# Peptides against a protein of PDB entry 8OXM, part 332

Target 1, 371 residues: chain A of PDB entry 8OXM
Amino acid sequence: FKAEFRLAGGVNLPKIIDCVGSDGKERRQLVKGRDDLRQDAVMQQVFQMCNTLLQRNTETRKRKLTICTYKVVPLSQRSGVLEWCTGTVPIGEFLVNNEDGAHKRYRPNDFSAFQCQKKMMEVQKKSFEEKYEVFMDVCQNFQPVFRYFCMEKFLDPAIWFEKRLAYTRSVATSSIVGYILGLGDRHVQNILINEQSAELVHIDLGVAFEQGKILPTPETVPFRLTRDIVDGMGITGVEGVFRRCCEKTMEVMRNSQETLLTIVEVLLYDPLFDWTMNPLKALYLQQRPEDETELHPTLNADDQECKRNLSDIDQSFNKVAERVLMRLQEKLKGVEEGTVLSVGGQVNLLIQQAIDPKNLSRLFPGWKAWV

## One batch from the design tools (peptide; made by RFdiffusion4, then SolubleMPNN)

Design b2_p29_2_s3 (from b2_p29_2, 11 letters changed)
Fold by OpenDDE base, seed 1:
Structure b2_p29_2_s3 (fold): chain B 371 residues (1-371), chain A 29 residues (1-29)
Amino acid sequence: as target 1 above (371 residues)
Amino acid sequence: MIEEEKKLFDELILEGKERLKRELEEERK
């Protein structure tokens, strides 16, 4: 370990540590304190299994459909070491950085990211119709620019084309696997893009198994497929490569139903894996002020003294786990809203749900559904 | 890599199944 560390930005000030391996290679590591990395570690394991399933299938292997994974070593319930995703940038930082974000550079006359957020926050408690109208106004005055990522990073046209395909494949794979695992909408800061591969890396996997639906403002999309995410795919958008990669990923997932159910069952009943969203965690995730103010809710460990009988907690947990497994089984059977769909029908429904401005307008404004 | 990851996962799944089975057997006593 080098004696020097850098602070990564953000509220938790994670420490970037450079390590020299026994192989003489420098490796950056992110040390998170006060964060439970067990869920991230478990979800990375599930992603590795999904990758194994995708590599076994000839059609998904030929398309190089993979989810980018990173090494997570939980050291305690509140600390761990992450492999630093070197050569990655948050999509949110590229798109909506206040100083040099792509929206500001390419669309200087559009609304600022702050203006968009303010407008959507003002209508947060309003009707769905009023939210939709304001969301459409925001979208009209905040046009997508993520196409420029590949254009800036890849000057050679042949490389540019291949990287745009790699991006599209990565979005498709992560969207479908994310839907199966119930990751829901992913905040733009929790989606990293690799500047060399154009592949996505999903970080901070603290919401899984459709727990986003129990948020104070429930998630209304199966995965993030916002206008900028689509714009990065280029002129074809969700049609062609993206749709076909979603269908092939979904086909592999559905054909691997027994394996996936078994994995998730083991994980849901692992006493070391707290995947459940309690009301306080749910409230905290949607009350994160973007404001710099150090309101660390000291979740003092002392409010564990509500001795709900261990039996009632365990029974409630088991009922939630059973419900999650049932819903996972439905997804893997193609059961949507009580109807059995084909792979193409299911993927089509999910894409339509994810891109529907009515669903996007209903999301928590902090998730920036206009980006 | 893929075979080693597969082995590691097959081991983790087996270990998880054996844990869950032990827990369910302990709850029945």
Scores: peptide ipSAE 0.012, ipTM 0.379, DockQ to the pose 0.027
Fold by OpenDDE base, seed 5:
Structure b2_p29_2_s3 (fold): chain B 371 residues (1-371), chain A 29 residues (1-29)
Amino acid sequence: as target 1 above (371 residues)
Amino acid sequence: MIEEEKKLFDELILEGKERLKRELEEERK
């Protein structure tokens, strides 16, 4: 190990360490402290299994549909080593960095990221109608810029095209597999982009099996498909390649129902895998001070209403696990809102739910649904 | 399929680059 370390951004300030392998190759490692990396390790194994299923299918293999995985070595319940994805950046750092974010560089007359966040925090306890109106005002004055990521990194038009295609395929694959597994907490710091491949790397996999729906502010979208995520796909947006890659991924998942159910069942009953949402974790996820900006939300003690929805989960662990398995089985059968949908119908519903400004306006402000 | 997707994408890339040029030229006025 080198004697020097770098801090990665974020609340837990993970340490980037360089190590030299026995092969003489330098490898970067992220040492995350205070977090249980066992959830990430388990979810990475599930992603590897999903990748194996995607590689077996000719149509998904031809499209190179994969979820980017990283090596997780849990050292304890509160520490582990992650393979640092060299040449990755959080999408939030590229888009909304306070110093030189892409929104500030390309749209200097738009609202600042801070102004957008402040406006959405001011209406956090307001009606859905008021949240929607303010969200629409924010969206009008904060135009997407993520198209510039590929334009900055890939000057050659043929390379630029290939990388935009890789990005679109990565978003599609991760969105559908993430939906099947009920992956939540997809804020802009939990999604990295590879500066060389344009593929996404999803990190912090601690909200799974739709446990984001039982947060004090419930998650209202199946995956992150916000305006900047769509802008990175270019002019077609969600149409064409993205939709077709979602459909082909969903076909493979639905055709692998027995395998996926068996895997998830083993994981849900593993006593070492704590996937259940607890009140302290829920509070920690939605009370995290975002960026270093001094908006300390005064913890006014009167947030009694948010406590009630967490107390009704006095369901025995077994009933929660059974409900998760039933919901997974429904997804894999294409059962949505009591109706059986085709793959195309199910994917269309999920896209519409993910891009609906009414759903986006209801998310926790820290999710940054306007980005 | 992949070649037709590529052609459709090449047309859309061209339109998008021209749109983006126009948007950037309008913001400079």
Scores: peptide ipSAE 0.006, ipTM 0.247, DockQ to the pose 0.011
Fold by OpenDDE base, seed 2:
Structure b2_p29_2_s3 (fold): chain B 371 residues (1-371), chain A 29 residues (1-29)
Amino acid sequence: as target 1 above (371 residues)
Amino acid sequence: MIEEEKKLFDELILEGKERLKRELEEERK
């Protein structure tokens, strides 16, 4: 290990360390503290399996539909080493960095990222109608700029077009697989973009199997398809390439129903894979400024095992696992709101749900739905 | 097809677990 470390941005300030291997190669490692990297490791395995399914299908293989994966080495329940994706940047850092963010550079007369966040925090406890009105005002005064990512990084027009296509395919694949797995907490710091490939890397995979719906502020979108995410696709937006790649990904997922159900069932009952939402995790993900005073950092998850009888915990766990499997089966059958949809109908519904400003306005302000 | 896919997934899960175990053992050296 080199004695020097860099801080990656974000709340947890993960440490970037350079390691020299026994092979003499330098490898960058991200040391994440206080996070259970076992969830990330398991979800990376699930993504690798989904990639195998996508690679077997001729249509998804020809379109190079893949989820970017990274190596996760859990060191403990609270620490591990991530392969630092060299040449990746959080989409939030590119878009809404206070000094040099793309919104400030390209739209200097728009609201600042801080002003947008403040406006949405002020209405957090208000009605859905008031949240919607303020969200629409924020959106009007904070216009998308993510198209400039590919324009800045890829000056050659042919390369630019190829990379924009790679980005659009990556968004489509990760959106559909993320929906099937019920992946939540897709805020702008949990999505990295590769500066060379224009593909997305999803990190912090701790909110899965729709556990984002049981957060204090429930998640109301199936995946992140916000205005900047769409702007990165270029002039066609969600139409054409994105929609077709979503449909082809969904076809492969639905045709792999039995395989996906078996895999998820094994994972849900793996005692080493804690996928359940707990109150401390919920508070951490949606921490309110008012709640900072009571979180003594020494509350081990172990000490708030209130003596609920082991039997009631097991029964509650089994009921949640059964509901997750039932909902996964519904998704893989194309059952949405009690109706069986075609692949095109299901993908269309998911896109409409993800771009609906009413759904976006209801999200936790920390998710930054206006970005 | 499905049983062969299931075997291949059990192998991929096992190979993934064993690869993770080997990578953990190599990082401990």
Scores: peptide ipSAE 0.012, ipTM 0.357, DockQ to the pose 0.018
Fold by OpenDDE base, seed 4:
Structure b2_p29_2_s3 (fold): chain B 371 residues (1-371), chain A 29 residues (1-29)
Amino acid sequence: as target 1 above (371 residues)
Amino acid sequence: MIEEEKKLFDELILEGKERLKRELEEERK
């Protein structure tokens, strides 16, 4: 290990360390602490399995549909080493960095990212109608700019076109796989984009199996398909390549139902894999930046000694696991709102739900649904 | 080895959080 480290941006301040391997190659690693990387490691294994299914199918293989994975080595319940995705940037950093963000550069007369956040935070406890009205005002005065990512990085028109297609395919694959696994909405800092491939890397997989629906502000979208995410696809938006790649991914997932159910069942009942939402995790995920001052939760390990009757916890856990498996089975059958949909019908419903301003306006403002 | 690496990582993480907290407090003055 080199003695020097760099901070990666974001709330958890992961450390970039350079390691020299026994092969003499330098490798960057991301050290994340005070976080349980076991969930990330497990989800990366599930993504690798999904990638294997996608590579076996001719239609998804021809489209190079894959979810980007990174190596995770959990070192403890509170620390681990991640493969640093060298040459990646958080989408949120590119879009809404305070100094050099693309919104400020390309739309200097729009609302600032801070103004947008403030407006949405003011209505956080208000009615859905008030949230929707303010969200529409924010969206009108904060226009998408993510199209400029590929334009800045890829000056050759033919390369630019291929990279925009790679981005669109990556969004489609990650959206459908993410929906099946119940990853829900993804914070813009938890989506990295590769500056060379234009592919997405999803990090910080602490919400899975629709546990985002039981947050204090429940998620209302199946995946992140915000205006900037769509703008990065270019003029066609969600139509054409994105939709077709979603359909082909969903087709592979539905045709792999037994395999996916078996994998997820093993994971849900793994005693080493805590996927359940707890109140502290929920608070952490939906904390206001202003509330960071006082709560040093000394998460003393001793709060596990609230031995609530092990029997009642186990029965509650089993019921939640069964419900997750039932919902996964419904998704893989195309059952939405009690109706069996075709692959095209299901994908269409999911896209409509993900882009609906009413659903987006109801999301936790900290996740910046206007970006 | 693993415990010493863990301590080093925990110290590093703490220093990084304190540095960013100072940088954010300086940007607010």
Scores: peptide ipSAE 0.000, ipTM 0.228, DockQ to the pose 0.025; fails the geometry check

Design b2_p29_2_s4 (from b2_p29_2, 13 letters changed)
Fold by OpenDDE base, seed 4:
Structure b2_p29_2_s4 (fold): chain B 371 residues (1-371), chain A 29 residues (1-29)
Amino acid sequence: as target 1 above (371 residues)
Amino acid sequence: SMDKEKEEFDRLREEGIKRLREELKEERE
């Protein structure tokens, strides 16, 4: 191990450690806390299953629709190493990292990322109307630039086109699979892009099964489809390739209902898989940067056996698990807002919900819905 | 069959959890 570590972006501020393998190759590794790694590992297995389903279907296989997975190698009870996707960068780092971010480089006269965040934080406790107005002002003065990622990385026009297509397919697959699994909105630092493949890698899978809806600021989008995410698809945006890949992914998911329900049921009732939202996790996920100072890592979760009456916790847990399974079944049937939709209708609704400025304006400002 | 896919998933899950437990045990030692 090198003595130097870098902080990766993300909610959990994972540490990037450079490791020299037994083969003499230097490999970057992402080190996270234990409980997050278990959740990430479980979700990677679900993604592998989703990939297997997608590879069996001719239409999704021809499109190479896959959700990128990473190996989770636990190191310790408190840390583990994610196989760092060598040659990945957080999309948030590319877009809004200090002075060198793509927004500052390509749109120097737009609002800074800090100005945008400040404006949205000022209205965080205000009405939805005030949030929407400020979000629209922010969006008008913070124009998307993620199209430049592929243009910077892929100088050959044919390669550029293929990589933009790979990106669009990756966004579509991860969006639909993420919606089915209830990953919700994803912080910009928890979405990595591979600099060679242009595929997305979702890390920090600590919010699943729509547990983002029970956060202090609930999620209002089915997945992250912000303006920069869309801009990376190029001129067609959400239309054409993205929509078709979403539809084909959703078709496979809906046709695999029993398999997916069975998998998720087994996961929800696994005593080793804590997927439930707790107040500490909710605070951690929606903390203000200004409040970062005093959270000493002395969250020793002491094994205080909070002998909370096992009976009341178990009944509450079972009811939440049942509700998650019911909602998963609804999604896989195409039941949205009490109406059964076709695959195209469901995908259309999800896209509209994900790109709606009213929904985006209601998100937690720390997740930067304007990026 | 769906049962074989479940069994394969359950096996992969158990193997994944087992690796997770073993690697977590080796750092305690």
Scores: peptide ipSAE 0.000, ipTM 0.293, DockQ to the pose 0.021; fails the geometry check
Fold by OpenDDE base, seed 3:
Structure b2_p29_2_s4 (fold): chain B 371 residues (1-371), chain A 29 residues (1-29)
Amino acid sequence: as target 1 above (371 residues)
Amino acid sequence: SMDKEKEEFDRLREEGIKRLREELKEERE
């Protein structure tokens, strides 16, 4: 183990530790708390099941539509290591690293990542109109550069084209499956890209089943489809390959309704899988950089028996679980805002919601919706 | 068409690779 660790974004400040294996290879490992590891492990199993469904369908199999999964290795009862696939980097590290980020390299005259964040933080408590205006100013002065990822990594034109397609397919598959599962907290540190495959690896799966909508600053997008995410797809952006891969993924999900409902039902009622949003988790997810200094680690769980009647908690939990299942069933039927949509109509609505600058401007500034 | 996309990407790629080579040259000087 190297003595140096990087903090990844997330609730329990997961530590990226470089580990030298017995083979002499350095492997980046994410060390998380127990509860985050359980959530990640459960969601990885769900992704494996989704991958099985996608592999059974001829159209999704031909397109190689898969969600990248990672191994959760429990090190102890309180800690574990996510074995990162060797050669993954957070998209945020590539795009907005303070030293050598792609925005600084390719767009040196644009606003710095810090200036963008500062401007959005200044309007955080302002109206939606003021947030939108400042977000549009930030976006105008912070132009996408993620196209350069594949251009830097893949020097052969045919390989580059194949890898850009792999990226676009990975974004499509993870976006639709992420929407079905209600994955939140898709900030730029929670999405890795594989430097060899150009596929995305989603980490920190602790915000699921639309629990991001009940955050103090609600999540307003179904998945991350920000300007840099789109720029990585190429000139067609969300059209062509991305849209078709979303539609084919959504078709498989909708046709697998019973299986997906059964899986999610088992998970929602698993007492070992705490998927519910709590106020502490919400505070950690939307903590301000200024507030990081005062949260001493001494929130010991003092067992103050607030005797909330166990019965009222259980009834509240069951009602939330039932609501999650009903909403999942609606998604799998193509019910959006009380209207039944075709696969193409549903995918189109989700794309429009995800790219809408009004929705993006309302997100928590830490989500970096301008990236 | 896929060809126009390819041509525009090939141009952007050449411009990107050129910038990367210039940066790698400045770091070595």
Scores: peptide ipSAE 0.012, ipTM 0.395, DockQ to the pose 0.011; fails the geometry check
Fold by OpenDDE base, seed 2:
Structure b2_p29_2_s4 (fold): chain B 371 residues (1-371), chain A 29 residues (1-29)
Amino acid sequence: as target 1 above (371 residues)
Amino acid sequence: SMDKEKEEFDRLREEGIKRLREELKEERE
C-alpha cells in the first residue's frame, strides 16, 4: 500500500489508495466502510444478472448494452476494498474540479462550480418557483462541456465516434436498470467514467428501491440525465442512440419481470442487505451546514435504539418491502401514474422527467443538478 | 415457479461469489 491516499467524492468520503500487487502492477483501490461495501456487493450481483438478461437478448447484445461492474473485495469484517477500475475518474472531478475542471477550462467566463452551489444552497429552503428561477439562472451561466471528455481522450475521429457511442449506450443501460432498481444518490462523484472505454461505472449503491424519494429533500428524477450527461452524447442528445438503447433495455427488463421480481424479493428479505433508509443515513446524504454541529462522530449505528417494539419495526419493514415489490411490478408492466404505457411511451416519460428543469431544480443542492 | 427462480438466483449468487473468490486467488498468485 502507498501511504498516499486521495479522497473520492460520495458517501463516507471513500479513500482511493494505490496498491502495488505481488505482480508489480499498481492498482487503484477504493476503501469504503463495511455497510457501503455490502450494499455495493449485492447491487453488483444484481447488475451482473441484468447483464446476463441483456446478453441473452439479440438486440441488446448487438448493441453491447451492459452495466459496468466492479469487484468488491472484503478486506475485513470492518473494511473492504472496491476494485477501483484503473483509468476511471469521477465525472464531477473531470467537470467541476476547482483548478483544472472542464467547465473552468472551456467556459472561464461562466459561474464557478462553487458560485452555482452557493446560489442553489441560498434557495434550498425557498419555494419551488424561487428554486426554479435560480436554477435557470445558474444553468444559463453554467453551460455544458462534457462533450470535451471524449474529444480530449480520443483524438482519432473513428475511435472518438465509437467511444461516444459506448458512452451513450452505457448511460442508457445504467439509466433504465437504475430506474427499475430505484437507484438514487446519482450525484457527480458517484458516477465514474472509464478513460479507456468511455463507459460509466456507478458506485455507492446504498440508495436503492426508490429510497431516495423518502429523503428530507426527495429525489424528483428517475436517473441522472443532466445537461453535461446529455452533452457527452453529442449533437443528437437524448434522441437516436440513447432513446433506442433505453427502449431496448426497458423491453428486456419488462420481458424479464418474473426473474427480476424474484431477485428483488430475495434481496429485500436478505438480513445482510440493509436497503432501508434510516434517519442517520438520510442526514449523512443530505447534510445541511446547520446539522454538522449535531453529528457527534460517536453515533454508533447501534445506539439509536428507536425503542419501537421489534414487532412494529418488522411490520413497518414488511409493508415497505411489499410496496417496493408492488412498485417494481408496476414499472415492469409499464404502469406510470396509473396508466399502462408502451416501452416507447414509458421511456419517453422517464426521459422527460429526468430532463425537466422543474424536477432538477427541486433536488438537493449537493446532487448538483446544473452539472 | 418462484422457488426455481430463487434456486437459480442462489446458485448464480454462489457461482458469482465463487468466481470472485477464484479470480481473487488467481490475482494473489
Scores: peptide ipSAE 0.000, ipTM 0.287, DockQ to the pose 0.016
Fold by OpenDDE base, seed 1:
Structure b2_p29_2_s4 (fold): chain B 371 residues (1-371), chain A 29 residues (1-29)
Amino acid sequence: as target 1 above (371 residues)
Amino acid sequence: SMDKEKEEFDRLREEGIKRLREELKEERE
């Protein structure tokens, strides 16, 4: 292990450790807390199952629709090493790093990422109308640049085009599967892009089963489809390849309803998989920059000694699990707001919800919905 | 046949869930 660790700028401050393997190869490894690794491991298995479903269907297989998975290697009872996807970068690091982010390089006269965040934080407690107006001003002065990722990495036009399609397919697959699993909006540091494949790798899967809707600032989008995410698809945006890949992914998910329900049911009732939102996790996920100073990472699990009657916790847990299963069943039937939609209708609704500036303006400012 | 693909899925699922439970159990021991 090199003594140098870098903090990945993600919510959980995951430590990036450069490890030299016995083969003399340097491997980046992501070190997270135990509970985060279990959640990530479980969700990787669900993604592998979704990938198996997608490989069976001829239309999704021909389109190479897959969710990129990573190996979770538990090292100890308290530490695991995520095999860091070698040759990946957080999209947030590429877009909005402090020094040489793509926004600063390509749009030097736009608002800084800090100015955008400050403006949105100032309106965080204000009306939805004021949030929308400020969000629109931020968006006007912070133009998307993620198209330049593929242009920088892939100089050959044919390779560039193929990689942009791989990116678009990866966004579509992860968006629809992420919606089905209720991953909601994803922080820009929790989405990695592979510098060779242009495929996305989703990390930090601690918010699942629509638990983002019960955060202090509820999620308002089914998945992250922000302006930069769309800009990376190129001139067609959400139309054409993205929409068709979403529809084909949704078709496979809906046709696999029984299988997905029974997978998720087993996971929801697994006593080793803590998917529930607790107040501490909610505070941590939506911590204000001003509050970052005091929460020492030493929230040892020991203060769960509040012997709330196991029976009341179990009943509340069971009711939440049942509600999650019911909502999953609705999604897999195409039931949105009490109406049964076609695959195309459901995908269209989800895309419209995800790109709506009114929904984006209502998100927690820390998750940078303008990026 | 769709049935063989379903059986192979159900098997891969059971093996996947079993591996998950074993991996999660080995972390407890």
Scores: peptide ipSAE 0.000, ipTM 0.259, DockQ to the pose 0.019

